Peptides against a protein of PDB entry 7AE7. Designs and how they scored, part 9

Target 1, 321 residues: chain A of PDB entry 7AE7
Amino acid sequence: KVYKDLREFLEVLEQEGQLIRVKEEVNPEPDIAAAGRAAANLGKNQPAVFFEKIKGYKYSVVTNVHGSWQNHALMLGLDKNTSTKDQFYELNRRWDKFPVPPNVVKREAAPCKENVIDKDINLFEILPLYRINEQDGGFYISKASVVTADPEYPDDFNKLNVGTYRIQVKDRDRVGIQALAMHDIAVQLEKAEAENKPLPIAITIGNNPLVTFMASTPVGYNQNEYEFVGALQDGVPMDIVKSDLYDHLYVPAGSEVVLEGHIIPRVRTVEGPFGEFPGSYSGARLQCEVKIDRITHRTNPIFENLYLGIPWTEIDYLMAL

## One batch from the design tools (peptide; made by RFdiffusion4, then SolubleMPNN)

Design b2_p30_5_s4 (from b2_p30_5, 15 letters changed)
Fold by OpenDDE base, seed 1:
Structure b2_p30_5_s4 (fold): chain B 321 residues (1-321), chain A 30 residues (1-30)
Amino acid sequence: as target 1 above (321 residues)
Amino acid sequence: SKKEKEEEEKKKKEEKEKKEEELLEKSRNP
């Protein structure tokens, strides 16, 4: 099976018994993290956890979407009981189908374009933000697929980067992003900053699970993650749509939320600490700052965010391949 | 009056904004 969006995947997870719905109103802290830990204690078959009601927020949260081998099998459209070995075999077989170019859909056909916020931007109105770990230095967006391009080659689709980066909320319309020198985004940012220009960015949240997977998978600088998503869909192209602000940035058509903006050139602000693993914090550092200039979102957007729990984190499943 | 409702909505927006800023500040200094 191929999924167009997060919602189609969550429906399958629920049908397969790999999604728990929390219908009661929860506090963002500590209840989201606590319920995630409780779900992790169900053993190796860790379900996704969907929080329908978060106190003080309008929208829902889902966590642990990639947090098990069963969820990973289902992401590949396999039987949930498919062995890890057979999942790897199938992944490798599909990888050889690269490149599978995405379909560019019209704006009117893209669910991520159902609603627009272009004024009085407030991330707290659209995302049920919470601390993932008790000692986190802020609210994190941890499962975003971040879209950037090479500012020297903006029309080179092969240089379009879709990556996962640590994103701390700094203000209603500001986020810090961890762009390390080893990331393709850092190369693109260096080029923009050399000219003292903003780097265009689209931060996409709540995607087709293979987009989230590929955004966490290192690829070559001249390789597009969307073309790998099509390969991993066994040769079925994924649907992308042009961003509203930038003609050269394409976002997943089915994204729950798209934060469009720019990295502010030559600005660095304190970001962190963040608990990347239980009991392991990456320290506070000077990181890039993004101005959010526009939001597009689905009606009743689902905030997909990372689950960090024992014994295996969701990152371990996203990076285990 | 319509003007009093607009002022009350503005005041509620400002109170919400202040609460979000306090939440951000608390998140920075755990």
Scores: peptide ipSAE 0.010, ipTM 0.279, DockQ to the pose 0.591
Fold by OpenDDE base, seed 2:
Structure b2_p30_5_s4 (fold): chain B 321 residues (1-321), chain A 30 residues (1-30)
Amino acid sequence: as target 1 above (321 residues)
Amino acid sequence: SKKEKEEEEKKKKEEKEKKEEELLEKSRNP
């Protein structure tokens, strides 16, 4: 099985008993984190958790989409009970199919283009934002596939980067992004900042699960993550579409939300703290700032966000009961 | 070499998958 988008994957997760649907209205805090912990406590077969209704927001949230080996097997289109060893064997077998070039679809064929917001941008109207961890210094978009290009070689598709970065919401139309020197985005940003130019960016949310997997997976600077997605789809190309603002940026055609904008050159603002893992907060740092200039989204977009279980103290478990 | 780069990328992938597994295990254990 190959998935075009997050929705096709969530349907399979639900059919396979690997998705919990919460139909009752929840509070963004603490209920999303609490339900994520409750799902984590189900042991090895951790389901995705889909929140249909969130108080104060219009749209849904899904968490823990990749949260188990069963979900990983299903992502590969395997039986959910496929052993970790056999999943690794199949991943390695498919990896050797690289490169599998994506299909470029027309704008009219891309579900991510169903709706457009180009003025009065407010991220809170599109994304049900919440603190992932209790001590987080703000709202995070933690499972986005961020698309950038080499500003010296913008038309070199092999240098198109699709990465996962820590993104803090700063304002209605502003996000902080953590571009570490070891990330391909930092190389691209350094080139743009040398010329005092903005770096074009597309922050894509709610993707085909293999896009999210590859965006998290380190690859060579001259390798395109979309060509690996096609390899991991056993040689079936994924569908991409041109961004609305930039001729050289391509986004997954099935993305739930696409935030198009630019990294502001030579600007650094306070970002964090964020709980990167249980009991560990990365302190507040000066990080890059993105201006969001355009949003495209599917009708009734699903906000896919990372579940980060802090080992909640016994108090935090008692507050979640 | 191309082969050394592919082997280094494979090793980075294995280290990442192991870190994701450790993060997933750490997220499972309070």
Scores: peptide ipSAE 0.000, ipTM 0.254, DockQ to the pose 0.013
Fold by OpenDDE base, seed 5:
Formats: structure tokens, sequence, C-alpha cells
Structure b2_p30_5_s4 (fold): chain B 321 residues (1-321), chain A 30 residues (1-30)
């Protein structure tokens, strides 16, 4: 089974009994995190949790999408009871199919382009933002696939990077991003900042589960994560579309929300703290700031966000394969 | 009037924006 988007994956999770649907209106705090913890306490077969109604927001939240070995098996289109060993074997077998180039679709064919916001940008109107942990120093977008290119080689598709980074909401149209020196985005940012230029960025939310997986998987600087997604789809290309602002940035065609903007050169702002694990907070740091210049989104966008509960966290599953 | 409706929508927008700003500020200074 191959998934075009998050929605097709959530449908399979629900069919397989790996999705809990919360139909009652919940408070964003503490109910989302509390329900995630409750789902985690169900044992090894932790389901995704889909919140249909968030008080004060228009749209839904889903969390813990990758939060179990069953969900990982289903992501690979395997039986949900496939052993971790057999999942790893199948992952490696498919990895050898790299590269599988993506399909570039027309703007009109991309679900992420259904709606556009180019003025009065307000992230709170699109994303049901909440504190993931009680002591978080803000609202985090913790499960975004962030697209950047090499500013020296913008047309080199092999240098197009899709990564997962910690993103704190800083304002209606601004986010802080944790670009660590070990990340490919930091190399690209350094090149842009050397020339005092903005780095173009697309922050994509609610993707095909293999996009999120690959964005969390370290690859070579000259390897495109979308070509690995096609490999992990057993040789079926994924669909990508050009960003609206940048000809050289491509986003997943099925993204629920795309935040297009730029990293402001040589600006650093306080970001954090963030509770990466219960009782483990990464302190406040000076991090990069992104200005959001355009939003595109699907009708009734689903905010996919990371579950951070009692270990095993969703991160532990994303990094364990 | 149409003008009163526009002013009421503007006030609702400003109140929403202020609430979001308070939520942001509370998030920054827990």
Amino acid sequence: as target 1 above (321 residues)
Amino acid sequence: SKKEKEEEEKKKKEEKEKKEEELLEKSRNP
C-alpha cells in the first residue's frame, strides 16, 4: 500500500484499529497531551489520536501518527503485526531502490494549493496550536517537514533538503527554527547568511507518513529525501509541487499546510524551553527566525503534531528504524 | 448598518488578535 497523503494513512490506521477518534470538543490544553498520554498507556500498540474539534480553533489535530511499531508497519504498507526485524529488513530492501525521482504535479493538481493566504497571515487561524508539554516556553510545530535548497546551487534537486526541525511559534507570521550545525539546513543557512541573504523555506505540515519519516532520517547532503520516499514506496514515485514563492522549492503535493517564507539573515531570537522528554527540557537558546510570507493549505487542514509523552515517545519510533 | 457590521467585525478581529497575543505572551512567559 502507498499513501498519497496523511489522510489516506489515517484512514488505514483507523481501519486497522490504530487510530482513536476523539469526537467531543477538547481544550487544546491539557486535553490533547492528556489524551496522548492515555493512548500511550494502552501498551505497545499505541494508536494515533485524532481530535476532530479543538476549542477556540477551526481545524483538527492528529498526534502519535508514528507512535508505534504497528503504525510503522502500516506506513510501509505491511501487516500491522510485522516484526520490527522484518520492518527493518523491508526498509533496507526498499532503500536499495534509491533514487526513485518524484512526480512534479501541476499546481492545480496539488491538494496543498486548495486555499491561499497571502495577507494578514495568522498561524493561529490555520493551526490549532497548544503546548505539547506543560513547561514548554511556547507553541511548537514539532512534526513539520522543512524544505530548503542550497543557495549556491538552487536548481540542484539533489541538494534540496527535507528535514524535521523544532519550530516554536513566535508571532502570527513568525516562527523560531532550531537549525543545528549538524543539519543540512545549517549548511544552506550559513551560505545565505555569508551573503546577508534570506534563505527561502517551506515548512510543510501533515504529509505522507514516509515524507515525515525521511525528513527525520539523516541522508547525504547530495541526496534528496523525496527520492528515498519513492524507494520506500517500493519504487512508486511520490507527488511534489513547486512552492508558490520559489521556483526551486518543491513541497509534497498532499501537504495539509505549507508555510512559505524565509529565514531572516543574521537574526537570532530566544527559543525554548522545550520538553523533549518528561523531565528533560532543552533550555532557552538563540535560534533562527522565519518570516512566513504565504500559506497554502488543504480545505479543513489537519494539524499533525508530535506526541511527547512517557517513553517511548513518537520521536523514539521515528529514530529507531 | 453595514458600517456598524464592519466595525463589529473589526472589533471581533482585534479581540481575537489580542487573545492570541496574550496566549503567545503566556506561552513565552509560563
Scores: peptide ipSAE 0.011, ipTM 0.255, DockQ to the pose 0.572; fails the geometry check
Fold by OpenDDE base, seed 3:
Structure b2_p30_5_s4 (fold): chain B 321 residues (1-321), chain A 30 residues (1-30)
Amino acid sequence: as target 1 above (321 residues)
Amino acid sequence: SKKEKEEEEKKKKEEKEKKEEELLEKSRNP
């Protein structure tokens, strides 16, 4: 089975008993994190947790989407009881199908384009923001697939990078991004900052689960994560669409929310702390700042965010294959 | 009146915005 978007995957997770739906209104803090911990206590078959109603917000949250081997099997369109060994063999078999070029769809065919916000941008109106950990120095967007390009080769699709980065909300229209030197985005940012130019960016939230998986998987600088998504879909291309602000940036057509903007050149602001591991916080650091210039989103967007809990985090599953 | 509704909506927006800023500041200084 292949999924076009997060919604098709969540439907399968629910059908397979790998999603808990919380229908009662919850407080963003501490209830989201508490319910995630409670789901983790259900053992190795950890379900996704879908919160329909968040107090003070209009939209829903889903967490722990990748948080089990059953969810990983289903992501690959396998039986949920497929062994980790057989998942690994199937992943490797499909990996050898690279490259599978994506389909570029028209703007009118892309669900991520259903709504547009280009004025009075407020992230709190679109995303039910909460602290993931009690001691976090902010609200984090932790499962975004961030799209950037090489500023010297903007039209080279093979240099289009789709990565996962720690993103702290700074203001209604600003986020801090942790671009580590080992990430392809850091190479692209260095080139832009050398010329004192903004780096174009699209921060995509609530994607096809294989996009989120590939954005968390290291690939070569001249390899496109979307072409690996097509390979992992057993040779079925994924659907992408041009960003609204940038002709050279392509986003998943099915994204729940797309934050389009730019990294402000040579600006660094305080970011963190963040609880990367249970009981371990990375300190506050000076990090890059993104200005959000445009939002596109699906009607009633689902905010997909990371679950951090004991004994296994969702990151451990995303990086284990 | 229409004016009273516009003022009440504006006040509700300002109170929401202030709460969002207080939450952001509280998040920065845990």
Scores: peptide ipSAE 0.008, ipTM 0.251, DockQ to the pose 0.505

Design b2_p30_6_s1
Fold by OpenDDE base, seed 2:
Structure b2_p30_6_s1 (fold): chain B 321 residues (1-321), chain A 30 residues (1-30)
Amino acid sequence: as target 1 above (321 residues)
Amino acid sequence: SSEVEPAIEKNKERNAAAAAAFEAALAAAA
């Protein structure tokens, strides 16, 4: 089974009893984080939690999408009771199919292009933002697949990077991004900043679960994550679409929200703290700042965000493979 | 460090201001 988008995966999770739907209106804080913790306490078979109504916001939130081995099996299109060993075996078997090039679809065929915002950008109108942890220095976007290219080789598709980074909302149209020196985005940013140029960026939210998985999986600098997604789909190409602002950036066609913009060269602003683990906060640091210049989104976009709970975080399942 | 606490509060204030602006926009559209 192959999923085109997050919605197809959420439908399967619900059918398999791996999604809890909260239909009543909840407060962004503390109810979302509290419900995530409650779901984590249901044992090893932790469901995703879908919040249909968030007080003060127009749209929905989903958390803990990757938060169990059952959800991981379903992501691979396997039976939810498939053993971890058999999941790894199947993952490795599919990995050998790399590369599987993605399909480039027309703009009109891409669900992420249903709506456009190119003026008076306000992230709070599109994303039901909340603090994941009580002591967080702000609102975080924690499960975004961030697309950047090599500014020296923008047309080299093999150097197109799709990664997961910590993103703090700083203003209506500004986010901080943590680009560590070990990340491919840091190499690309260094090249742009050497010339005092902006680095084009697309921050994609609410993706096909294998895109989110591959964005969290380290690959070679000259390897494209989308070609691995096709391999993990057992040889079925994923669908991508050209970004609206940049001819050289491609985003998942089914993304719920796409934030297109640029990293401002040689600007650093305070980011953090963030509770990466329960009771553990990273210090505040000077980090890169992104200006959001355009948003495209599906009608009634779903904000997928990370669950951080005890004893296992959703990150542990994303990185355990 | 002594510089971290003021920076944390500043980030909280920015996000609160943006959230308040959204609430005001929603109220004006209703």
Scores: peptide ipSAE 0.030, ipTM 0.637, DockQ to the pose 0.050
Fold by OpenDDE base, seed 1:
Structure b2_p30_6_s1 (fold): chain B 321 residues (1-321), chain A 30 residues (1-30)
Amino acid sequence: as target 1 above (321 residues)
Amino acid sequence: SSEVEPAIEKNKERNAAAAAAFEAALAAAA
């Protein structure tokens, strides 16, 4: 089984009993985090939690999408009861299929392009933002697949980076990104900042689960994560589409939300703290700031966000392979 | 360190203000 988007995956999760749908209106805080914790307490078979209605917001949230080995098996299109060992074996088998180049689809064929916001950008209108942890320094977008390119080699598709970074919402049209020196985005940002130029960026939310998985998986600087997604799809290419603002940035065609913008050169603002681990907060730091210039989104976009559960976090499953 | 905590609170305030503005806009559109 291959998934075109998050929605196809959520459908399978629901069919397999690996998704809980909360139909009642919830408060963003503390109900989303509380329900996530409650779901985590259901044992090893932790379902995704889909919140249909969030007070003060128009759209839905899904969390804990990758939060179990069952969900992980299903992501690979395997039986949900596939052992971790067999999942790992299958992942490695598929990894050897790299590279599998993506399909570039037309803008009109990309679900992420159904709606456009290019004026009066307000992230709160599109994303049901909430604090994941009570003491978080703000609202976080924690499962975004962030697309950047090498500013010296913008046409080198192999240098296109799709990574997962901690993103704090700072204003209606501003986010902070934690770009650590070990991340490919930091290399690209350094090059841009050397020239005092903005770094083009596309922050993609609510993706094909393998995109999210690969964005959290370190690869070589000259390796494209989309080509690994195709490998992990057992040789089926994923669909990408050109960003609206940048000819050299490609985003998953099925993304629920795409935030297009730029990293402001040589600007650092306070980001954090964030509860990366239950009961533990990373310190606040000076991080780069992104201006959001354009949003594209699916109709009724689903905000996929990270669940930080006890004893297992969603990140444990994303990084365990 | 001394400037970081106030800046964190400022980020929270900005986020809260943005959320409130959204809620107000929703209420006005209803």
Scores: peptide ipSAE 0.020, ipTM 0.497, DockQ to the pose 0.049
Fold by OpenDDE base, seed 4:
Structure b2_p30_6_s1 (fold): chain B 321 residues (1-321), chain A 30 residues (1-30)
Amino acid sequence: as target 1 above (321 residues)
Amino acid sequence: SSEVEPAIEKNKERNAAAAAAFEAALAAAA
């Protein structure tokens, strides 16, 4: 099975008994993180947790989407009971199909374009933001697939980067982004900053699960993550759409929320701390700042965010392959 | 560095101010 978006995947997770739906109103803190921890304690078959109602917010949150080997099997469109070994063999078999170029769909066909906010931007109106850990320095967006291009080669689709980066909300329309030197985004930012130019960026939230997986998987600088998504879909192209602000940036057509903006050149602000593990806070650092200039979103957007728990985090399943 | 802790607190204050502004906007729209 191939998934067009997060919603199709969540439906399958629910059908397969791999999603818990919380229908009662919860507090964003500490209830979301607490419920995630409780779900992790259910054993090896850790479900996703979908919060329908969050006090003070309009929209829903889902966490722990990739939080088990069963969820990973389902992501690959396999039986949920497929062994880790067989999942690995299937992943490798599909990986060899690279490249599978994506389909570019029309704006009118892209669910991520259903609603537009281009003035009075407030991230809190769109995303039910919460602290994942008690000592976090702020609200984090931890499962975004961030799209950037090489500013020297903006039309080279092979240099289009889709990566996962730690993003801290800084203001209504500003986020900090952790762009480490080992990330492709850092190469692109260096080129932009050399000329004191903004780097165009699209921060995509709530994607089909293979986009999120590939955005968390290191690939070559001249390899496009969307072409790997098509490979991992067993040769079925994924659907992408042009961003609204930038002709050279493409986003997943099914994204729940797309934050379009720019990295402010030569500006660094303190980002962090973030608890990557319970009791482990890493990296209060000077990091880049993004101005959000436009939001597109699906009607009733779902905020997908990372679960951090003991003994396994969702990131362990995203990185363990 | 000794400058990181004050900056962390400033980030918390900024985030709290953003949240409060959202709550105020919701209350005004009600």
Scores: peptide ipSAE 0.020, ipTM 0.483, DockQ to the pose 0.050
Fold by OpenDDE base, seed 3:
Structure b2_p30_6_s1 (fold): chain B 321 residues (1-321), chain A 30 residues (1-30)
Amino acid sequence: as target 1 above (321 residues)
Amino acid sequence: SSEVEPAIEKNKERNAAAAAAFEAALAAAA
């Protein structure tokens, strides 16, 4: 089984008993985090948790999408009871199919383009934002696949980076992003800042689960994560579409939300703290700031966000390679 | 540093205010 988007995956998770649907209205805090913790206490077979109604917001949240070996097996289109060993064997077998180039679809064929916001941008209107941990310094977007390119080689598709970074909401149209020196985005940002230029960025939310997986998986600077997604789909290309603002940035065609903008050159603001692990907070740091200039989104967009619960985190499964 | 704590609180206050403003706007549109 290959998935075009998050929605097809959530349907399979629900069919396989790996998704809990919460239909009653919940408070963003503490109910989302509390329900996630309750689901994690169900043992090794942790389901995703889908919140249909969130007080003060229009749209839904899903958490713990990658939060179990069963969900990981299903992501690969395998039986949910496939052993971890066999999942890794199959993953490695498919990895050797790299590169599988993506299909570039027309704008009209891309679900992420169904709606556009290009003025009076307010992230709170599109994303049901909440504090993941009680002591977080703000609202975080923790499962975004962030698309950037090398500003010296914008037309080199092999240098297009799709990565996962900690993103704190700073204002209605501003986010702080943690770009560590070890990340490919930091190399690209350094090049842009050397010339005092903005770095174009697309922050994509609610993707095909293999996109999220690959965005969390380190690859070479000259390797494209979308070409690995095609490999992990056993040779079936994924669908990408050109961003609205930038000719050189491509986003997953099926993304629930795409935040297009730029990293402001040579600006640093306080970001954090964030509870990266249960009971552990990373300190506040000076981080770069993104201006959001355009949003595209699917109708009734689903906000996929990270579950950080005890005893297991999604990080344990996303970084298990 | 002595500047980090005030900045953390400022981030929390800003985000809380933005969320409250959205909730109020949503309620007014209903």
Scores: peptide ipSAE 0.024, ipTM 0.638, DockQ to the pose 0.049

